# Peptides against a protein of PDB entry 3J47, part 11

Target 1, 121 residues: chain A of PDB entry 3J47
Amino acid sequence: IRLTNQLKSLKGLQSKLKDVVEYLDKVINKELPINHTILGKLQDVFNLLPNLGTPDDDEIDVENHDRINISNNLQKALTVKTNDELMVIYISNLVRSIIAFDDLIENKIQNKKIQEQRVKD
Target 2, 69 residues: chain B of PDB entry 3J47
Amino acid sequence: YEEKEESNLAATKSMVKIAEQYSKRIEEEKELTEEELKTRYVGRQDPKKHLSETADETLENNIVSVLTA

## One batch from the design tools (peptide; made by RFdiffusion4, then SolubleMPNN)

Design b1_p30_3_s2 (from b1_p30_3, 18 letters changed)
Fold by OpenDDE base, seed 2:
Structure b1_p30_3_s2 (fold): chain B 121 residues (1-121), chain C 69 residues (1-69), chain A 30 residues (1-30)
Amino acid sequence: as target 1 above (121 residues)
Amino acid sequence: as target 2 above (69 residues)
Amino acid sequence: LELLQKQAQAQLEALEAAGENAKKALELLK
């Protein structure tokens, strides 16, 4: 459910971005006036996103992006962080699985003991 | 989409917390395994069950963390 | 306008990458 919602949100953003690009293309082609409101919102979103166009953008944004794989340059740094987090999650899942197996083995042993006792009875 | 976005934002914030909690969860998982081991020796079903349950909870939390990532 | 277009393209690419990552995560959970 959560992942599905995230994917849906991403798809929504993708669609919106596509619409913006299409709008910009129309404006460039003088087919439509510039939608100032959409552009303003897009600019705000872009300001919140790492500057993809300038690889030289400040290390500070790169460091934040090392945490999350979102967009190109900053995204790359963020991707690294995301990878690290995923690794941690993977290890955690592995550990949980091991514990679950241990419990399963114990349960099986207990069940076997109970069965053996019933046969003696 | 908006509801999902809100959920994702909350999840992201939770992920940061999960990173910190992860270490604790790993420890909790280990504790459960130890209790299970102890229960095998003592023959106490309840401690083993508790350990197993905690391990399962830890596993579940990790899965949720993966889903959030 | 050009700057905005570039920004929009960058956002789209970022979203696509995020979507792919999310798909991978979903696949791992199955």
Scores: peptide ipSAE 0.470, ipTM 0.857, DockQ to the pose 0.050; fails the geometry check
Fold by OpenDDE base, seed 4:
Structure b1_p30_3_s2 (fold): chain B 121 residues (1-121), chain C 69 residues (1-69), chain A 30 residues (1-30)
Amino acid sequence: as target 1 above (121 residues)
Amino acid sequence: as target 2 above (69 residues)
Amino acid sequence: LELLQKQAQAQLEALEAAGENAKKALELLK
């Protein structure tokens, strides 16, 4: 459910961004006036997101570098953090799988013992 | 979309805590394994079952953490 | 406008990457 919701949110943002790009293209082509409110919000978002194409990698706050795979440049630094988190999750899943397997083995052994006892009786 | 975004944000915040919780979850998983081991020795299914349940819960939490990441 | 367009494109790409990662995570949970 959570991942699905996150994916849905991401899709929503993607759609919105696409709409903005399309709007910008229309404005550039003088087909539509610039929606200043949308543009302002996008600029704010872009200012919060590190500039993907600008070499000004220097303003990427190092603190955000270890965080989750968010958008490209700052996100690249964040990707490292996301990778680390994913690795931890992967290890955790492996551990849980091992525990589940151990329980299965034990259950099988117990069932075998019960069956042996029934045969002896 | 907004609800999902909020959920994702919460999940991200949870991921920060996951590092700390992960260590605890690993320990909980170990405890479950010990109970299973004890059950194997004692021939009592109850402690083993409890350990298995704890391990399963730990696994589930890890999966949720991965989904949130 | 051009700068804004570039910014929007960058955000879109970032969102796409995040979406793909989320999909991968979901697949791992299945």
Scores: peptide ipSAE 0.479, ipTM 0.860, DockQ to the pose 0.051; fails the geometry check
Fold by OpenDDE base, seed 3:
Structure b1_p30_3_s2 (fold): chain B 121 residues (1-121), chain C 69 residues (1-69), chain A 30 residues (1-30)
Amino acid sequence: as target 1 above (121 residues)
Amino acid sequence: as target 2 above (69 residues)
Amino acid sequence: LELLQKQAQAQLEALEAAGENAKKALELLK
């Protein structure tokens, strides 16, 4: 459910972004006037997104060390963090799986003992 | 879409908390395993069952963390 | 205008990458 909702939100954002790109193309072609309000909102969104193409390597390293799979250049440093988090999650899942298997083995042994007792009676 | 976004934001905040609690959850899982071991020797089903349940809860929390990551 | 278009494209690509990652996570859970 949660992942499905996240995917839906992402799809919605993707569609909106596509519409903006199409709108910008129309404005460039002088087919439609520029909606300044929409452009301002898009600029705000972009300012919140890591600059993919601007070479200023130095400032990008400091702020975004910790957080999420955002855009590519900042994503490289963030990807390392994401990889570490994914590794921790993977190890945790593995440990839980091992514990579950141990319980299954014990249950099987107990069931076998119960059957052996029934045969002796 | 907005409800899903809010859920994702909440999940992200939860992941930070999960990272802090991860070590504690690992310890809880170990405790469950010890109870299971004791159940094998003593034949008391209750401690073993409790350990299994705690392990399952730990697993579920990890799955939720993966979904939020 | 060109800068805005570039920004919109960058956001779209980021969203697409996030969407693919989310799909992969969903597949792992099934």
Scores: peptide ipSAE 0.446, ipTM 0.846, DockQ to the pose 0.046; fails the geometry check
Fold by OpenDDE base, seed 1:
Structure b1_p30_3_s2 (fold): chain B 121 residues (1-121), chain C 69 residues (1-69), chain A 30 residues (1-30)
Amino acid sequence: as target 1 above (121 residues)
Amino acid sequence: as target 2 above (69 residues)
Amino acid sequence: LELLQKQAQAQLEALEAAGENAKKALELLK
């Protein structure tokens, strides 16, 4: 359910972004007037999103590496963090699976002992 | 979309907390495994059952963490 | 405007990648 909701939100955002791109293309072609309010909001969103395209600003501080994959360059650092988190989750799931398996083995052994006792009675 | 976004934000905050709790959960899982091992020798079902339950809870929490990621 | 357009395109690509990753995660849970 949660993942499905996240996916739905992502799809909605993707559609909206596509609409923005199409709008910008129309504005560039002078087919539509520039809506300053929409552009301002988009700029705000973009400012909140790490800078995607310009290769030159090397100095974006390495420290925010561990946070959420928002946009490409900062997103690369964030992607590394996301990958690390995913790896940790994977390892945790593996550990839980191993523990569950150990319990199953123990339960099976106990059940076998109970059955052996019943046969002796 | 907004409700889902709010849920995702809450999940993200939970993930940060989960990352911190993850190390603790791993240690708790180890402790339960040790108790299970001891229970195999003592023949008392209670410690083993408790270990199994804690392991299951830890697994469930990890799955939820993956879903929130 | 051109800068904004480039930013929007890059955000779209990032969102698409995130969506695909989320789908993969969902498949792993099934």
Scores: peptide ipSAE 0.454, ipTM 0.853, DockQ to the pose 0.046; fails the geometry check

Design b1_p30_3_s4 (from b1_p30_3, 17 letters changed)
Fold by OpenDDE base, seed 4:
Structure b1_p30_3_s4 (fold): chain B 121 residues (1-121), chain C 69 residues (1-69), chain A 30 residues (1-30)
Amino acid sequence: as target 1 above (121 residues)
Amino acid sequence: as target 2 above (69 residues)
Amino acid sequence: LEKLIELAKAKLEALEAAEENAKKALELLK
């Protein structure tokens, strides 16, 4: 359920972003007036995204390395941390997959035993 | 879409906490495996099924964590 | 405006990567 909701959200965001890009292209081409409301929302979203271009803020304290993928350049520095997190998540997924596989094997063994009993009856 | 977006935002906020909980989740998975082993010896299908369901939920949570990371 | 477009493109790429990851995750759950 959660994954499906996340995919749906991602699809919605993708569609919205595409619409914004198309709108911006039309505005650049002077075909449509700038929708100030959409642009304002986009700017807000971008401002919440880490600035790709400003290297200079020195005081990114080592402790903030723990904070989530906000956006690209800060994400590169955070990529090491994100990689560690992703590695942990990957290991967790492997463990879950192993557990699921063990359950499948057991189900197959049980089904085989049931079939063998039915043949003897 | 909006409800899902809200859910994704909540999941992203929780992702930092998920990293901390990862070690705990690994231990929980081990416990589930032990319960499965015990169920295999006892021959009770119901406890085994419950263990499988819990393992699946744990897997789903890890996947959601990856998607939000 | 140009900077906003670039940012929108970067966001779109990130969303596409997330969508791919989500698809892979769904496949693992099947």
Scores: peptide ipSAE 0.495, ipTM 0.865, DockQ to the pose 0.054; fails the geometry check
Fold by OpenDDE base, seed 5:
Structure b1_p30_3_s4 (fold): chain B 121 residues (1-121), chain C 69 residues (1-69), chain A 30 residues (1-30)
Amino acid sequence: as target 1 above (121 residues)
Amino acid sequence: as target 2 above (69 residues)
Amino acid sequence: LEKLIELAKAKLEALEAAEENAKKALELLK
């Protein structure tokens, strides 16, 4: 359920972004007037997003480098922290899988013992 | 889409808490393994089942954490 | 305008990558 909702939100954002790109292309080609309201909102969203396009601004505070993948250039530094977190999650999943397998093996052994007892009766 | 966005925001906030709870989850998994071992010795199916269920819940929580990350 | 378009493209690519990751996670849960 949660994953499905996240995917739906992502699809909605993707569609909206595509519409904006198409609008911008039409404005560049002088086919449509600039919708100033949509463009302004998009600019605000871009200003709130970490700068994707300027690789050279070194002043990304080193303390924020250890935080999770939100947007690409800041994300590249954040990718290191995200990778560490993903690694921890991966290890946790492995541990859970091992425990689940151990339980399955035990259940199988118990079922076999029950069947053997039924054959003796 | 909006409902899903709200769910994603809640999930992101929960991720911060998940990192703190991760150590506790590992300990819970160990406790489940101990219960399974005890069930082998006692020959009771119920403790082993409980251990398996808790391990599954821990696995599900880790998967949700991966999806939120 | 050109800079805004580039930023929009970068956001789209990031969203596509996130969507792919979400799909992979869903497949792992099946």
Scores: peptide ipSAE 0.464, ipTM 0.853, DockQ to the pose 0.048
Fold by OpenDDE base, seed 2:
Structure b1_p30_3_s4 (fold): chain B 121 residues (1-121), chain C 69 residues (1-69), chain A 30 residues (1-30)
Amino acid sequence: as target 1 above (121 residues)
Amino acid sequence: as target 2 above (69 residues)
Amino acid sequence: LEKLIELAKAKLEALEAAEENAKKALELLK
């Protein structure tokens, strides 16, 4: 469910971005006037996105750089953080799997004991 | 899309919290495994079941974290 | 305008990367 929702959101964003690009291309070609409202919203979204192109804005919070591969340059630093987080998640999943396996083994042993008792009976 | 976006935002915030709680969850998982081991020795079904349930919950939380990442 | 287009392209690429990551996560859950 969550992954599906994320994928849906991503698809929606992709579609919107494509529409914006198409709109921008039309504006560049003087086919349509710039939709100021869409552009404004997009600009706001981009402003919320870490500055991709200007190397000079040093003040991107180092913590965000390690975390979020959302936007390309900040995305790169964020990719590192995402990688670290994914590693932690992987380890956690492994640990959970081990615990689940242990429980399965115990359940099997109990079942065998129950069967052995029934046969004695 | 909006509902998913809201869910993703909540999930991202949860991931930060999960990272902080990750160590605790790992410890809880270990405790469950120990309790399961203890329960296996003591023959008490309830502690073992509880350990298994907690391990499963920990696993689910990790999966959710992966999905949010 | 040119900057906006560049930003839009960057956002699109980021979204594509996120989609790929989401697909990988889905595969791991199967």
Scores: peptide ipSAE 0.473, ipTM 0.858, DockQ to the pose 0.050
Fold by OpenDDE base, seed 3:
Structure b1_p30_3_s4 (fold): chain B 121 residues (1-121), chain C 69 residues (1-69), chain A 30 residues (1-30)
Amino acid sequence: as target 1 above (121 residues)
Amino acid sequence: as target 2 above (69 residues)
Amino acid sequence: LEKLIELAKAKLEALEAAEENAKKALELLK
């Protein structure tokens, strides 16, 4: 359910972005006038995204190094932290799988003991 | 879409808390495994089942963390 | 305007990558 909701949100954002790109292409081709309000909002969204194009602000990269993979350049710094978090999650999943396997083995052993007892009776 | 986005944001905030609780969850999983070990030697049903259930819950939480990440 | 278009394209690509990752995660859950 949660993953499906996230995927739906992402699809919605993708569709919106595609529409913006198509609009920009039409403006470049002089087919349509620029909608200044939509462009302004889009610019605001991009400004909130980590600047992919300006490598020079080294200081911002260091402070955000610990947070989530949003966009590529700031994302490179954030990628290290994200990788560490993903590694922890992977280890946790492995541990859970081991416990589940242990339970399955025990269940199998118990079932075998029950069958052996039934044969003796 | 917006409702899903809100849910995703909440999940992200929860992920930070999950990181702090991760060590505790691992310990809880170990405790369940010890109960299974005890059940293997002594009494068959209840402690083992409880351990298995807690392990499953821990697994589910990790999966949710992966989905949120 | 050209810079805005480039930024929009970069954002679209990032979103597509995220969507693919989400699909993979969903497949693993099945």
Scores: peptide ipSAE 0.443, ipTM 0.846, DockQ to the pose 0.044

Design b1_p30_4_s3
Fold by OpenDDE base, seed 1:
Structure b1_p30_4_s3 (fold): chain B 121 residues (1-121), chain C 69 residues (1-69), chain A 30 residues (1-30)
Amino acid sequence: as target 1 above (121 residues)
Amino acid sequence: as target 2 above (69 residues)
Amino acid sequence: DEERILRELELRKESLEEKLKMYKELEKKK
């Protein structure tokens, strides 16, 4: 359920981004008049998006290094953090799997002992 | 879309809490393993089962954390 | 002023296309 909702959100965001690109193309091609209000809101959205593809933006705000999945350049540094979190989660899952396996082995040993006792009785 | 966005935001906030709880869950898992070891000696099936169940719950919580990440 | 706005729109378009590409890559990894 959760994964499906995330995928649906991602698809919705992808569609919305496509619509915005198409709108920008129409404005660039002078097919639509430049709406200053829409452009201003779009500017605000882009200013909130960390700069895509400028190699010189060493000013990755150090404060956001700690937070998951916000937009692209911050998302590269955040992707490292997300990778670290994913690694921790992976290790945790591995540990749980090892414990579950140990329990399974013990259960098998116990079942074998019970069966051996039943054969002696 | 909005409902899913809200779910993703809630998930992201949950991940931050999961990081804090993760250390505690690891310790709980270790304690259960010790209880299982004790149960091997005492011959009581109940502590071992409880350990296995808590390890499974800990695994499920980690999977939910991965899905949230 | 119009040419400056057009250049800014083009830069924003490129940024949006990169974002769209990144979303497609994330979708492929899932």
Scores: peptide ipSAE 0.442, ipTM 0.820, DockQ to the pose 0.042; fails the geometry check
Fold by OpenDDE base, seed 4:
Structure b1_p30_4_s3 (fold): chain B 121 residues (1-121), chain C 69 residues (1-69), chain A 30 residues (1-30)
Amino acid sequence: as target 1 above (121 residues)
Amino acid sequence: as target 2 above (69 residues)
Amino acid sequence: DEERILRELELRKESLEEKLKMYKELEKKK
């Protein structure tokens, strides 16, 4: 369920991004007049987007290093944090798996003891 | 799309909470393992079962955390 | 003003294309 929702969000964002690119291409090619309102909203979206191309804001890289997979340059910093988080999750899953296996082994031992007792009776 | 965006935002907020709760989950898992160990010695099935259930819950929470991450 | 807007649109387009590429890569990894 969650993965499907994430995939749907990603697809939606991809579609929206494509529409924006197509709009920008039409404006650049003078096929459509520049809509200032759309452009302003687009600018706001870009200002909210992590700067993919400007390496200069070292401070933004550090704050975003802690947050999950935001855009590329910020994403490199974020990728480190994401990797750390994924590692923690991996370790946690491993620990849970080990505990579950321990329980299974113990259950098997108990079942064996029960069978041995039934054979003695 | 909006529902999914909301779900992703909720997931991101949940990651912060997961980080805080992670230590607690590890402790809960450890407690279960101790109860299982005690159950092996005492021969009581109930504590062992409880430990297994808590370990499973801890595993599920970690899987949800991975999916959120 | 028009030339400034065009430059900003181009910069925006590049950023959007990079973002789109990143999303495609993320989608491929899932």
Scores: peptide ipSAE 0.445, ipTM 0.821, DockQ to the pose 0.045; fails the geometry check
Fold by OpenDDE base, seed 3:
Structure b1_p30_4_s3 (fold): chain B 121 residues (1-121), chain C 69 residues (1-69), chain A 30 residues (1-30)
Amino acid sequence: as target 1 above (121 residues)
Amino acid sequence: as target 2 above (69 residues)
Amino acid sequence: DEERILRELELRKESLEEKLKMYKELEKKK
């Protein structure tokens, strides 16, 4: 259920992004007049999105490392943080698997003891 | 779309809480392993079963956390 | 002013294309 909702949100974002690209292409080709209100809102969205394409410009503060899956350049730094989080989750799953194995071993030992008692009776 | 976005936002907030709970779950998992060790000595099946169930719940919560992340 | 708007539109287009590429890769993994 949750994964399906995330997929649906991602598809909605993809569709909206495609519409914006198509609008930008029409404006660049002079097929549509420049709508200043749409451009202003679009510019605000880009200012909130981490810069992917320009390798050159400023020391944007390392501090916002914490927030999951914002856009790719900050996402590269965030991918490191996401990798660290995934590593923690992996270790957690490993620990839980070890505990589950310990329980299985103990259950097997108990079953063996019950069988040995039944053979003595 | 909006309902799913709200669910994802709630999931992300839950992940921060899960990081705190993760440290607590590791401690709970250790307590469970200690109870399992104690159950080997006491011969009572009930504490061992409870330990196994709590370990399984901890794994399930970790899997849900991975799927959320 | 028009040249500034065109430069901003180009930067915005590139960002959208990158997002679209990421979405396509995510869809292929499913």
Scores: peptide ipSAE 0.425, ipTM 0.810, DockQ to the pose 0.039; fails the geometry check
Fold by OpenDDE base, seed 5:
Structure b1_p30_4_s3 (fold): chain B 121 residues (1-121), chain C 69 residues (1-69), chain A 30 residues (1-30)
Amino acid sequence: as target 1 above (121 residues)
Amino acid sequence: as target 2 above (69 residues)
Amino acid sequence: DEERILRELELRKESLEEKLKMYKELEKKK
């Protein structure tokens, strides 16, 4: 269910991005007049989106890189954060599995002791 | 699309909370292991069972966190 | 002013195309 919702959201975002690119192409080609309102909204969206192409400003937003999976350079640092989170989750799952195994071993030992007592009685 | 976007936003907020809760869950898992250790010493099955159950809950929460990440 | 707007549009277009490409790659990996 969650994966399907994420995939649907990604598809929706991809479609919107495609529509924006197509609109920008039409404006560049002078096929459509420049809509200032749409352009302003697009500018706001781009200002909210991390810059994919500028290598120089990479240092400052590394701390915020952890939060927002949206843009490629940001997504690269977010990929690093996601990898770190996945690693933490992996370690946690391992720890939980080890505890569960320890409990299983102890349960087996107790069961053996109970069986040995029943054989002595 | 909107419902999925809301779900993804909720998931992202949950991930931050999961990171904080993860530290607490590791501590809870350790407490369970300590109870299991105490149960091994006392020979009382009940605290050990409770530890195992909490370890399982901690595992389930980690799996949900992985699926959300 | 118009030429400046066109350059800004082109930069934004390039950024959008890169994002679109990334989303396509992410979709292919799923």
Scores: peptide ipSAE 0.430, ipTM 0.816, DockQ to the pose 0.040; fails the geometry check

